# Ledger of designs, part 76: peptides against a protein of PDB entry 4M9S

Target 1, 135 residues: chain A of PDB entry 4M9S
Amino acid sequence: SRGLVGVECITPYSYKSLAMALQRCVEVLSDEDRSALAFAVVMPPGVDIPVKLWSCVIPVDICSNEEEQLDDEVADRLKRLSKRGALLSGKRMPVLTFKIDHIIHMFLKHVVDAQTIANGISILEQRLLEIGNNN

## One batch from the design tools (peptide; made by RFdiffusion4, then SolubleMPNN)

Design b1_p20_5_s4 (from b1_p20_5, 7 letters changed)
Fold by OpenDDE base, seed 3:
Structure b1_p20_5_s4 (fold): chain B 135 residues (1-135), chain A 20 residues (1-20)
Amino acid sequence: as target 1 above (135 residues)
Amino acid sequence: DEELKKAVERANEHLKNWKL
């Protein structure tokens, strides 16, 4: 049996309430986790993104130059975000991935600083080009 | 890695649509 997919319209009131709840969740995050969440805005919503690609845009300034340590630190941040309800969804198999849903992504597009978005886009573009060249 | 390849493709599409 195919599941019936219904389209529901979110009322302005529902959106406002959701935005307020999300804002409260963001405010209690650490600075590093909040920064990681901000850069999630440049990722495609609804897509399972491997930690390797997340590590290209999430800033880490205290980690060693070892790529393995970088991925571990990024994974820890994303894991903490995934424990804050709907902020991120994690999946361990077949590979460790995290995804941002469309609602959260829409919220971030409105609240994340324009310069942060621009920087994140620039960084991601560069990293995607590098990954493409190494294939 | 197939998962990474798919993610890269989606990311490129996302960035393209962002600029439009």
Scores: peptide ipSAE 0.650, ipTM 0.934, DockQ to the pose 0.040
Fold by OpenDDE base, seed 4:
Structure b1_p20_5_s4 (fold): chain B 135 residues (1-135), chain A 20 residues (1-20)
Amino acid sequence: as target 1 above (135 residues)
Amino acid sequence: DEELKKAVERANEHLKNWKL
């Protein structure tokens, strides 16, 4: 399976109304969904990202090595995130994509721990090189 | 895949800017 082992995301942000609202959304997430949200920080904000690219960094522990199954599991997590406080925005046309808004991304940059960010960046860089070489 | 190609480009730019 692609992706990283599950990582917890703890947010100390609680002073601004928006940050508090986001914190509440994060706190009610499952560990898996919270981990997925944490790694969304390495994606470019405001960009519609296909599920295939999300699957490069979203940690999935229980899944076959089949790409289709991996993408489906990732898509399910992203769908759940999109239903909670607009953490992500989903789009089905022309292809299934998810987008992280700039404001959410800014929040994540402050609350996701540096090691998680570094790991996500490292993995994404590696996967991007692989995708580039295959095309 | 045009959408994927576009996203990859944006992702690379994002990572590049992060390191700078």
Scores: peptide ipSAE 0.649, ipTM 0.934, DockQ to the pose 0.035
Fold by OpenDDE base, seed 5:
Structure b1_p20_5_s4 (fold): chain B 135 residues (1-135), chain A 20 residues (1-20)
Amino acid sequence: as target 1 above (135 residues)
Amino acid sequence: DEELKKAVERANEHLKNWKL
């Protein structure tokens, strides 16, 4: 399992209408979904990201030795996030992808803990190298 | 997987230019 403890989000922009609305959306998420959302900050905004790449950084509390099971769990979390307004945008064709909007990404950069961001970057960098080496 | 390749490229660029 690659689970992480819940993330607390604090922003100096919380008084702004957009930030307040997004904060409310974040607050009603489960701990798992909120954690998944936090790690979306390390993804390039405006890019359709396949679930395979999301699975590199999204923490999953269930132990899965099968990549398919991992991808399915990650996809479920991302699907739930995509149902929460503008948090994520899902696309089924040509392949299942999820995209984070620039505005949401900017919000996350200000509210996600710096250590969480650093960890996510480190993990993603490592996994990207592995993907590159395997192809 | 072309979509994955494109995403990987964009992700790498994103990380290289990361500014907190």
Scores: peptide ipSAE 0.645, ipTM 0.931, DockQ to the pose 0.036
Fold by OpenDDE base, seed 1:
Structure b1_p20_5_s4 (fold): chain B 135 residues (1-135), chain A 20 residues (1-20)
Amino acid sequence: as target 1 above (135 residues)
Amino acid sequence: DEELKKAVERANEHLKNWKL
């Protein structure tokens, strides 16, 4: 699938085994969920990220441009990813957030294509500037 | 939104480090 390439890493056996498990998890995802996972590489690992910020980079096809619908669709995708083991960790209090772990982030840095990473960084940079200017 | 402010700060740091 576009956005992710085959896992080729030189790591200890334990990490290599984990990478294989992660690859299988990625393979069973829908194209939309796999795309969402790919863009998670631009998020800081180990940080609880509100859905609003995730919605800045995760591509979604929605009927309305309303922020509420966007957040709902993004949240649904992130929830599905969080059900795939260690891909994401969700937290509901005080606000709905999702976190990518360091190991998963390292995996994504190696398997996500360079163009997707570049696009994600560019989009996030723009959105962060907008958030900073509007708040 | 305190959580958002924290996340934005960490995201900016992450992007800065990515370019280094």
Scores: peptide ipSAE 0.645, ipTM 0.933, DockQ to the pose 0.035

Design b1_p20_6_s1
Fold by OpenDDE base, seed 3:
Formats: C-alpha cells, structure tokens, sequence
Structure b1_p20_6_s1 (fold): chain B 135 residues (1-135), chain A 20 residues (1-20)
C-alpha cells in the first residue's frame, strides 16, 4: 500500500485559507467541545488513539467517579468533533479510537496558548505514569 | 493491547519534547 506521503507542500496561501475556515469551525463549538479540541494538541497526529487515553487530557466535570461515565462523556465530545469534518477522524471497530490530522494539529499549535499546551503535556505525562504502574 | 502500544508512543513523544 503506497501510503500517500502527503507532500507537505502547503502553499502559504492554502494554509491561510484553511486556517480561516478552521477558525470559523472552532468559533461555533461549545466551550466544552472547544476545550477538548485544544487539548488534542498534545496528541501525536496521524495516530488512532483509544478513548481511554484521550480521557487522560480532556477535562470533564462529572459528579460520579465512575471511569465508565468519564469515558462516555469524553467519547461524546470527540464524536461531536469528528462530525465537524476534518477536526477528528473516528473508528468504532474493533476499538473506539480518534485521530487528529497533521494539518489540524499544526493549526492547533498556532492557536492554542502556551500555558494550555504545557498543562496538557504535564497532565498526560502524569496520567501515563499512573497507568503504567497499574498495569 | 492497542492502548498499551499507543501509550508507549505517547511516552516516546513526551520524551522528545522534554529533550528540546
């Protein structure tokens, strides 16, 4: 399978036009969905990531401490983002996963504030250590 | 598991970010 090595020859013009379109798409999101999208910047692009790992960085305010409810809420947010076209790509089988595209990821690096990025990295690092110790 | 494999990739990416 010849992977289409997408030639990153995004012309500056194509990038600017795409950035404007993406900005409009982000502006119509709810605050919760926009926050979830912002934290996607810490994920590696082009990788199918299980919901369990997304839940390590996406903030959810729920009354219940049940892990299942947390994953369900995160999954719902990611599903809504995936319906907004190119923001995320979801797969339901065999395991529910979501992937961020390289172009979207590059966009997020420019629009997400440095503090949010730093916090997301710190949180993910801590949660991955905890998961590693429990497995 | 798929989760374990992806978690390893995430750890690798974090390590690269810390080296910069």
Amino acid sequence: as target 1 above (135 residues)
Amino acid sequence: SLAAEVAAKLREQLAKLRER
Scores: peptide ipSAE 0.456, ipTM 0.893, DockQ to the pose 0.035
Fold by OpenDDE base, seed 4:
Structure b1_p20_6_s1 (fold): chain B 135 residues (1-135), chain A 20 residues (1-20)
Amino acid sequence: as target 1 above (135 residues)
Amino acid sequence: SLAAEVAAKLREQLAKLRER
């Protein structure tokens, strides 16, 4: 199994209509999907990012170590997020990608704890290095 | 590949973040 320890997103912001709406969307997520969303803050906003790269930071706990299954699980989480308040925007063609909007990203930057952000950056950096070395 | 291109961009961004 591949396991990344994720920290849940904290949503203290409820002062603005947009923030309140986003907070409600986050609160109804499962713990796993909320964790995935928290780590989405590490991704640059407005960029169509392939699922493979999302899988570098999204915490997954599955019994299989097969890469395709890991990507599938990540894709499922991202798909669920895309169905909730447009937290993500999915694109299926030519390659399955997901994009975080600037507004959502800005929200996450303020509600995700600093330690989670730091951890996500470190994890992504490490995984990207590994991908580079395997090429 | 698209993934490789995006990965390169991400690496660049991370490098910039580490410098701050």
Scores: peptide ipSAE 0.448, ipTM 0.893, DockQ to the pose 0.031
Fold by OpenDDE base, seed 1:
Structure b1_p20_6_s1 (fold): chain B 135 residues (1-135), chain A 20 residues (1-20)
Amino acid sequence: as target 1 above (135 residues)
Amino acid sequence: SLAAEVAAKLREQLAKLRER
């Protein structure tokens, strides 16, 4: 199975308690939201990222290939994640962006499946090349 | 643009992830 793996964090630091809390938060997510969170691992922590760029890596199963619909669906998922603890931080102005914090990112690096990470890297790399060529 | 600036940061992040 891909996505987030239930890995117990072995650390002597306060990170252990945080990891346990985060793991519980992840377990109650829907499959779609959990998948979106898993792919956040490929994003740089501490950076306000526009929804358009999130849409490059977040897997969405929509009937339409319209970019606007894709962005809306991605935004909805990211909004739900931002409302669940400190998983993401959203900003609406001047542009709708979402940011993953370093602590959450560190957690994800340890618990997200290696294949999911590899896929996310590949997908994002491809999409960034496409964006660069179209601008 | 914000998108272009962020895209550069994403490319940097990808490079870091691949080095692991």
Scores: peptide ipSAE 0.470, ipTM 0.897, DockQ to the pose 0.034; fails the geometry check
Fold by OpenDDE base, seed 2:
Structure b1_p20_6_s1 (fold): chain B 135 residues (1-135), chain A 20 residues (1-20)
Amino acid sequence: as target 1 above (135 residues)
Amino acid sequence: SLAAEVAAKLREQLAKLRER
């Protein structure tokens, strides 16, 4: 299952304090990493989520139909995000997972456009249904 | 699997979001 295709999100918002710092952090991301972060808004905060499930919503435009390659690309993006302050928290053991913090999630809910959120929800629901039916 | 367990949580979360 592929994530969303080619959605870019740039946040033009200006905030005070922590929100301002987060905004600056988002602005210096690559387009790909910023898009990945945008769709992280669909994920529940505080949950360690396997890369496979992240791949359901992280947009990867140029990737083979092989799930393994998709997961690797998604993992690389999430790893980069985890190195950018407190955007994501990664765990390598027992399984590679990434978690969005509540504070970051709250920030994203305010700065990610409604269409991106709606699309992310819809595609995740679809992909989860497909995964469930294939099991 | 961990993925299956988390997927269930995600489905629950999404269901709640749709109810709002």
Scores: peptide ipSAE 0.456, ipTM 0.894, DockQ to the pose 0.032

Design b1_p20_6_s2
Fold by OpenDDE base, seed 1:
Structure b1_p20_6_s2 (fold): chain B 135 residues (1-135), chain A 20 residues (1-20)
Amino acid sequence: as target 1 above (135 residues)
Amino acid sequence: SLAQAVAQALRESLAALRAR
């Protein structure tokens, strides 16, 4: 299934030094990668999440409806985020997973639009029900 | 599978979040 439609993530405010550093990291991202990072807020911090579950909420524009292509595109975005400082932590083995840390998650809760967060939660809940019914 | 186990944990956490 396709993820949620992309959302603009704007951070016009300067906070404490740590928040300012994170804001600079976010500002240099592409629109696609910044959108992916915004939706990471719906994931629980400190948990290694398989790419399949990330694909439930990360917005991807692909021509094919093939699940494998969706997962690959999502994985590429998450990999780029993991290379941008400490935004995400990736593991390749035994299964490809990504984790958001508590400090990054706390930052996102303040800078991501509240309606976007609410929508992301609703979409994730729906997708999780579908996964539970199909397996 | 790992995905199914994590999915169940996510469902539980989201249900708890909505109940607040």
Scores: peptide ipSAE 0.339, ipTM 0.854, DockQ to the pose 0.031
Fold by OpenDDE base, seed 3:
Structure b1_p20_6_s2 (fold): chain B 135 residues (1-135), chain A 20 residues (1-20)
Amino acid sequence: as target 1 above (135 residues)
Amino acid sequence: SLAQAVAQALRESLAALRAR
């Protein structure tokens, strides 16, 4: 079977089939993991993003005020997503990062609610300003 | 930091996403 090696090689039929497969993957996620995946749409595709920056947009309800626990919980969610097909790609060294692929990102742009996208953008912008101010 | 280095690129990406 010739794997889809690039976006340019995707026929309309292949794209539809891929979208259907991705939709099935999304449907079986937990609510928390699905929410995390939805907010991944605000990240630029093809960029290795540190967990710290993912934690700015991934919604987490933790009992502790420990920032380390926040990063750990976010990392666990992203790890689960990375294990489910090509949803995310993780790198452990030198710093734990996750990357969203162009194909997945394009899919998310079509299926994620516009209000969710807008909220994610606003949240991330605010957090990035805070990081910038705190150096 | 790596986070700070990537932050500016993210701001630009977000601006592009909003403009579309």
Scores: peptide ipSAE 0.353, ipTM 0.862, DockQ to the pose 0.036; fails the geometry check
Fold by OpenDDE base, seed 2:
Structure b1_p20_6_s2 (fold): chain B 135 residues (1-135), chain A 20 residues (1-20)
Amino acid sequence: as target 1 above (135 residues)
Amino acid sequence: SLAQAVAQALRESLAALRAR
């Protein structure tokens, strides 16, 4: 199942104009960028999260399992999302991080498929355990 | 590392989310 359906979403979001604007932003995304946005819902809002940790949940098809290549591809997707309205906020210093705002997170919580959310949580949890074990 | 510190925060967040 796709994380975000490119169709008009029905949400209880009180700010209809904002919801419509966000919906439009989602609709014009590539499938890859839209998928990345969907998985952003599992991240806590208001936290500057390093790209390395985003790479734990953002699905990427790469030729190698090198973390650097993965991080670069993930960073490119997140950068594109940060340029699509207020979907993400990027910071370069001191480390490249991306943050999801509370409003966007609330929107995603209502429009992202429940199974996608559950899968994202499970994937992130597993990857975080692996990071912990590998130090 | 910063990633490790944030990773721990994320683990706690996920644990809290699952507990609900």
Scores: peptide ipSAE 0.351, ipTM 0.860, DockQ to the pose 0.031
Fold by OpenDDE base, seed 4:
Structure b1_p20_6_s2 (fold): chain B 135 residues (1-135), chain A 20 residues (1-20)
Amino acid sequence: as target 1 above (135 residues)
Amino acid sequence: SLAQAVAQALRESLAALRAR
């Protein structure tokens, strides 16, 4: 299996203007897209990351676990996030990648539940080991 | 693959994230 299933995050209200703006962006997301955004916290900020690697941590509860379909679903979620302000930045060429900016990453570190972060790290570590061993 | 090339960098970043 790939990705995470049934993980929640916490987005507390902030009195800081930037944090409030980001919180509003998060609040208007679907539960599914909000979960995807939460798990972006486990990715290093400022790095263009291929969709294949995003799919290791983005929760997908309702689709085929076929790799192509999974990657497409993850890509769609990340695309939606990229369209909502500066939550993510996508690049299409040479390979479809997404990047989380430092400011957004710092925000997520404060609002995503610590257990969710820990779980996301553990799952990503496991998936990365599998990728490394399958070559 | 590109994913494999980036994977090592991610492993290192995860170690750093766990340390915080």
Scores: peptide ipSAE 0.351, ipTM 0.861, DockQ to the pose 0.035

Design b1_p20_6_s3
Fold by OpenDDE base, seed 1:
Structure b1_p20_6_s3 (fold): chain B 135 residues (1-135), chain A 20 residues (1-20)
Amino acid sequence: as target 1 above (135 residues)
Amino acid sequence: SLSEEVSKKLRESLKKLRER
């Protein structure tokens, strides 16, 4: 499965304290990493999600058609996000997964635009159907 | 597989998210 191409999302500042700190972290991200974080809003918080499933919604502008390379690119983005404090939490064993915590997810729900959320949901639903039908 | 199990959870969560 391939992710979205050319999608960007900007998170406006409108909060105090923790939200302000999170906004600072978001602002220093590249456009690609920021978009990846934005689309994390469609994932359920607290769930360890395999990279393969992240790749269904993470935007990739330029990437190979090879699934392995796509997953690697997505994994790299998620790894960068996981190194930025509480944005994501990575787990290597037994398989590489990433999860978003409830606090970050709540933040994203308020700062990610409704259209982006709707698009992310639609795309993920479609990709999940494809995966399900192929098994 | 783990992916299959998580996919099921995702479908359920997406349904809830869409309803909000």
Scores: peptide ipSAE 0.495, ipTM 0.904, DockQ to the pose 0.034
Fold by OpenDDE base, seed 3:
Structure b1_p20_6_s3 (fold): chain B 135 residues (1-135), chain A 20 residues (1-20)
Amino acid sequence: as target 1 above (135 residues)
Amino acid sequence: SLSEEVSKKLRESLKKLRER
């Protein structure tokens, strides 16, 4: 497993090689998982984010409108991403969270289309306001 | 709560992302 070289020495050459490797990882994803990864670009890198907050931006079409089922489906997608080229880092305790690292986030900022980024920001802002008002 | 603290961080990050 060629570990993604940590942030210590990023050369332009290393960046190109990493981008190619990440592109290959993205190409083998399902459409659903690839979509989830695209929306991860709106999350700040290096932050452990609870699944509840991920569910605000990850598009899921569930027959049942149960919130519990939504979180489970989102968690499954994020878990699959964490197993593919370490696209995300999952933590189960004390609560289930997922984190995007700076390298992956930088990659996504360059490959995700501007419209998707804009939509993701708008959706997350709206959901955060709703959560804040309901608490 | 963890969610509240993270939500604050998200709002700040989104503001920065929108300004770029």
Scores: peptide ipSAE 0.498, ipTM 0.905, DockQ to the pose 0.035
Fold by OpenDDE base, seed 4:
Structure b1_p20_6_s3 (fold): chain B 135 residues (1-135), chain A 20 residues (1-20)
Amino acid sequence: as target 1 above (135 residues)
Amino acid sequence: SLSEEVSKKLRESLKKLRER
């Protein structure tokens, strides 16, 4: 599956101390990593999601037909996010997966604009159909 | 596969998210 190209993200939000801390973490991210984080909002919290499925919604700058290259780029972004506090949690075994926590997901639902969320949903739905048809 | 199982969960989750 191909990733998304040229997508923007995230509205600033501050409320409680936790939200403020998360906002600060988001602000120091690169544009690419911040965009990746924004689209994480479409993922269900608390679920270990394989990189292959993340690649369905995470925007990438590389236009390649090689899925492996796309997955690698996505994995790198997600790895960086996982190193930024509690933004994501990665697991390497049995396969490389990443999980968004409930608190982070709730935060994203408030700070990611509705259009971005809608787009992410639509794209992921489409990609999942494609994967399903190829099985 | 893991991806297939998770894909099913994602489809259901997306439906709920759209209806928020």
Scores: peptide ipSAE 0.495, ipTM 0.904, DockQ to the pose 0.035
Fold by OpenDDE base, seed 2:
Structure b1_p20_6_s3 (fold): chain B 135 residues (1-135), chain A 20 residues (1-20)
Amino acid sequence: as target 1 above (135 residues)
Amino acid sequence: SLSEEVSKKLRESLKKLRER
């Protein structure tokens, strides 16, 4: 199964600067959307990332381990984040992708706890290896 | 595929992120 099933991320946002305006936006997010945003820190900024690859690191608790259902749930979360404007930029064509902004990425590097970052990196690395071996 | 290409970029970026 892909993703961080069963993982909850608690990330306090205390970084002062460009982040103050963003912090208010982050505070009103649901726990699920906030967790998704936290794990976005492992993605390189400015790169259009397919939903399939986002699903490797976004924590989702689903009843089914079906990949299609996982991707749909992840896409919904990312779409909500994208609608906040500065957080993510979504593209629907030719393939559904999302991109993290450089400013947001810099913010996340400071406010997301080190353990969450480390876990996200490790899991994404593992999933990428699995995908590479199966294709 | 796009996913394959991006996967290569991700692997490279993760190495850098781990070191920073």
Scores: peptide ipSAE 0.495, ipTM 0.904, DockQ to the pose 0.034

Design b1_p20_7_s1 (from b1_p20_7, 12 letters changed)
Fold by OpenDDE base, seed 4:
Structure b1_p20_7_s1 (fold): chain B 135 residues (1-135), chain A 20 residues (1-20)
Amino acid sequence: as target 1 above (135 residues)
Amino acid sequence: DEIVKKANEGLKRSLEELKK
């Protein structure tokens, strides 16, 4: 599936030292990477999620509709996020997966706007149904 | 893909929790 249309999200959250540090990390991201991070809020924290499922919610506007290319682009974005501290944790084996930490997830739940979260959930649910029907 | 299927089930449950 194509995934979610690109939606940019900016986080204004500043509360504690950790939140401030996370905010600084978010602010230096590209718009695309920041958007990807925002939609990570719909993923369950602490779970290794395959790239295929990430591609259901990560907005990709520049790639073709080929699933392989979409997954590659999503993987690249997630890899970049994983290089910025504890934003995401990548795992290569047995399959390429990414995991959002509980702390990061809690941060995102507060700084990502409610409409974006709702949209992300809706899109993910739709894509999961499609995947389930095609398997 | 069994891995994807298993993950899907987990995601569905998590989404229900997130909606609360």
Scores: peptide ipSAE 0.308, ipTM 0.865, DockQ to the pose 0.034
Fold by OpenDDE base, seed 5:
Parts: C-alpha cells; structure tokens; sequence
Structure b1_p20_7_s1 (fold): chain B 135 residues (1-135), chain A 20 residues (1-20)
C-alpha cells in the first residue's frame, strides 16, 4: 500500500458561496476520499484521465501495490467522489476515466497545502518514469 | 491509446504549471 497522508482542505475563501459549498462537500468525505481529492490537484483540469494515471498519485492504504487491486481501489474512490456533486466526472466507456473540472481544480489549488502539491507532483513524476509513457 | 496520450500531454503541461 501507498502511505500518503490524508489532508483536510481549508479554504481562504470561506465567505464565497462556491467555496462554502465545496467545503461542505469536502467535510462530509471520509479521510481517504478527502485525501484522494486533495491529490487530484496535480491532474490537468478538463481532461479525461485513465484510472491507471490516477493511481499514480491517489493514496491507497488498504490493498497492495498490485496494479489490478490498486486500480480497482482507486476507481472506487474516484467513483465516490464523482457522486459528490461536481467534484469529479466519470466516464465508463470506452475506458474508465475521471475528470476534474477547472472550478474544482482552482478550489483545490487554494486549499491544498503547497507541500502536498509538491509531493503529489514528485510522486507522479516518479511513477510516470516507472510505468513509461503510454499511448 | 489516444486517451492516455492526451492525458499524458495534459499532465506534463499541468505539472510544469504547478511547479511555478
């Protein structure tokens, strides 16, 4: 399992209606789902990302690092996030992908701490080098 | 895979932007 620490998002825009609504959605998440959402900040907004790439940064503390199990667990978390308003949008066909919208991404950029973002970037870069650049 | 290709391209751009 990958042991990335879950974080709680605190917005500096607590008086903005959008931020307030999003903060409420974040607060009701489990720790693991909230952590997954935090690391979604490293993904490009508006792009359908395959689960395999999500699994590079989404922390999993339950299953092994086997890709089949890891991808399934990551997919489950992302599916739960997609059911929480506009946090993520999923597509099942032709392949399972998830997308973070620009507005959510902007929110995360402000509420996720810089160290978490930096760590996520570093981890993603490392994993991408390991698995190679797929087409 | 075009989806993966697009994602990878997007990731590269996003990562560079986030590093700023």
Amino acid sequence: as target 1 above (135 residues)
Amino acid sequence: DEIVKKANEGLKRSLEELKK
Scores: peptide ipSAE 0.306, ipTM 0.864, DockQ to the pose 0.034; fails the geometry check
Fold by OpenDDE base, seed 1:
Structure b1_p20_7_s1 (fold): chain B 135 residues (1-135), chain A 20 residues (1-20)
Amino acid sequence: as target 1 above (135 residues)
Amino acid sequence: DEIVKKANEGLKRSLEELKK
């Protein structure tokens, strides 16, 4: 599986009292982590998703072409996001998975560009087909 | 990988819902 290369997506959100904490969390993220968070919008909320599937849509600018190293890079980004409140929830056992919270997902649907969402869905579907056909 | 396979199937269904 290959992640998106060279894609950066900023998710600006106007200051609101209800989204104050989320806005602050997004603003302090690196561009790479913010892009990773943006593309998390294509994942179903409340579902534990393996890192391998996250790597299908998470943008990676610079990494080795080795799949294991790609997964490690994606995992590191997701781990950083999971340490910022309710952005993501990680599980280590039995396998490493990450889950997007419903509230965060709703937030992302409001702030992520519609074309970015559409593109993310298309790319993810293509990658999933590749994985499915190769197994 | 069976876990990935199962997640893939579920994700495909979720994506269809997201398109609506």
Scores: peptide ipSAE 0.307, ipTM 0.865, DockQ to the pose 0.033
Fold by OpenDDE base, seed 3:
Structure b1_p20_7_s1 (fold): chain B 135 residues (1-135), chain A 20 residues (1-20)
Amino acid sequence: as target 1 above (135 residues)
Amino acid sequence: DEIVKKANEGLKRSLEELKK
């Protein structure tokens, strides 16, 4: 994470090299993990986001409607992503959160389909309203 | 949860900025 922050103000060549490396990392992901990474583009970069909020945009097909199962499945996917280089950075305390770096976010903005981004934003806005009404 | 609440506020602001 710290090493990537310095990349934001460097040469286009460094960015191209990083993009190639990131593309290779994305290609070896499972379809489910790759989908989760794509929707990370709707999150603000450099912010520690609780799993509960990630669960608003990460698509999960579960047998049960239990919120606990949803959060666990989302957390597992995000944990796997955090183990793949600098895709995500996780923290366990005080609560489980994940953060996307600025350079990764810029990469995703260029490679994720525009319709996917638009849908992700719409879904997140809707879920945030629901959470606000239930609190 | 206060942490979730603060994060929600930040997300809302970011989304509005992305729409500009």
Scores: peptide ipSAE 0.304, ipTM 0.862, DockQ to the pose 0.034

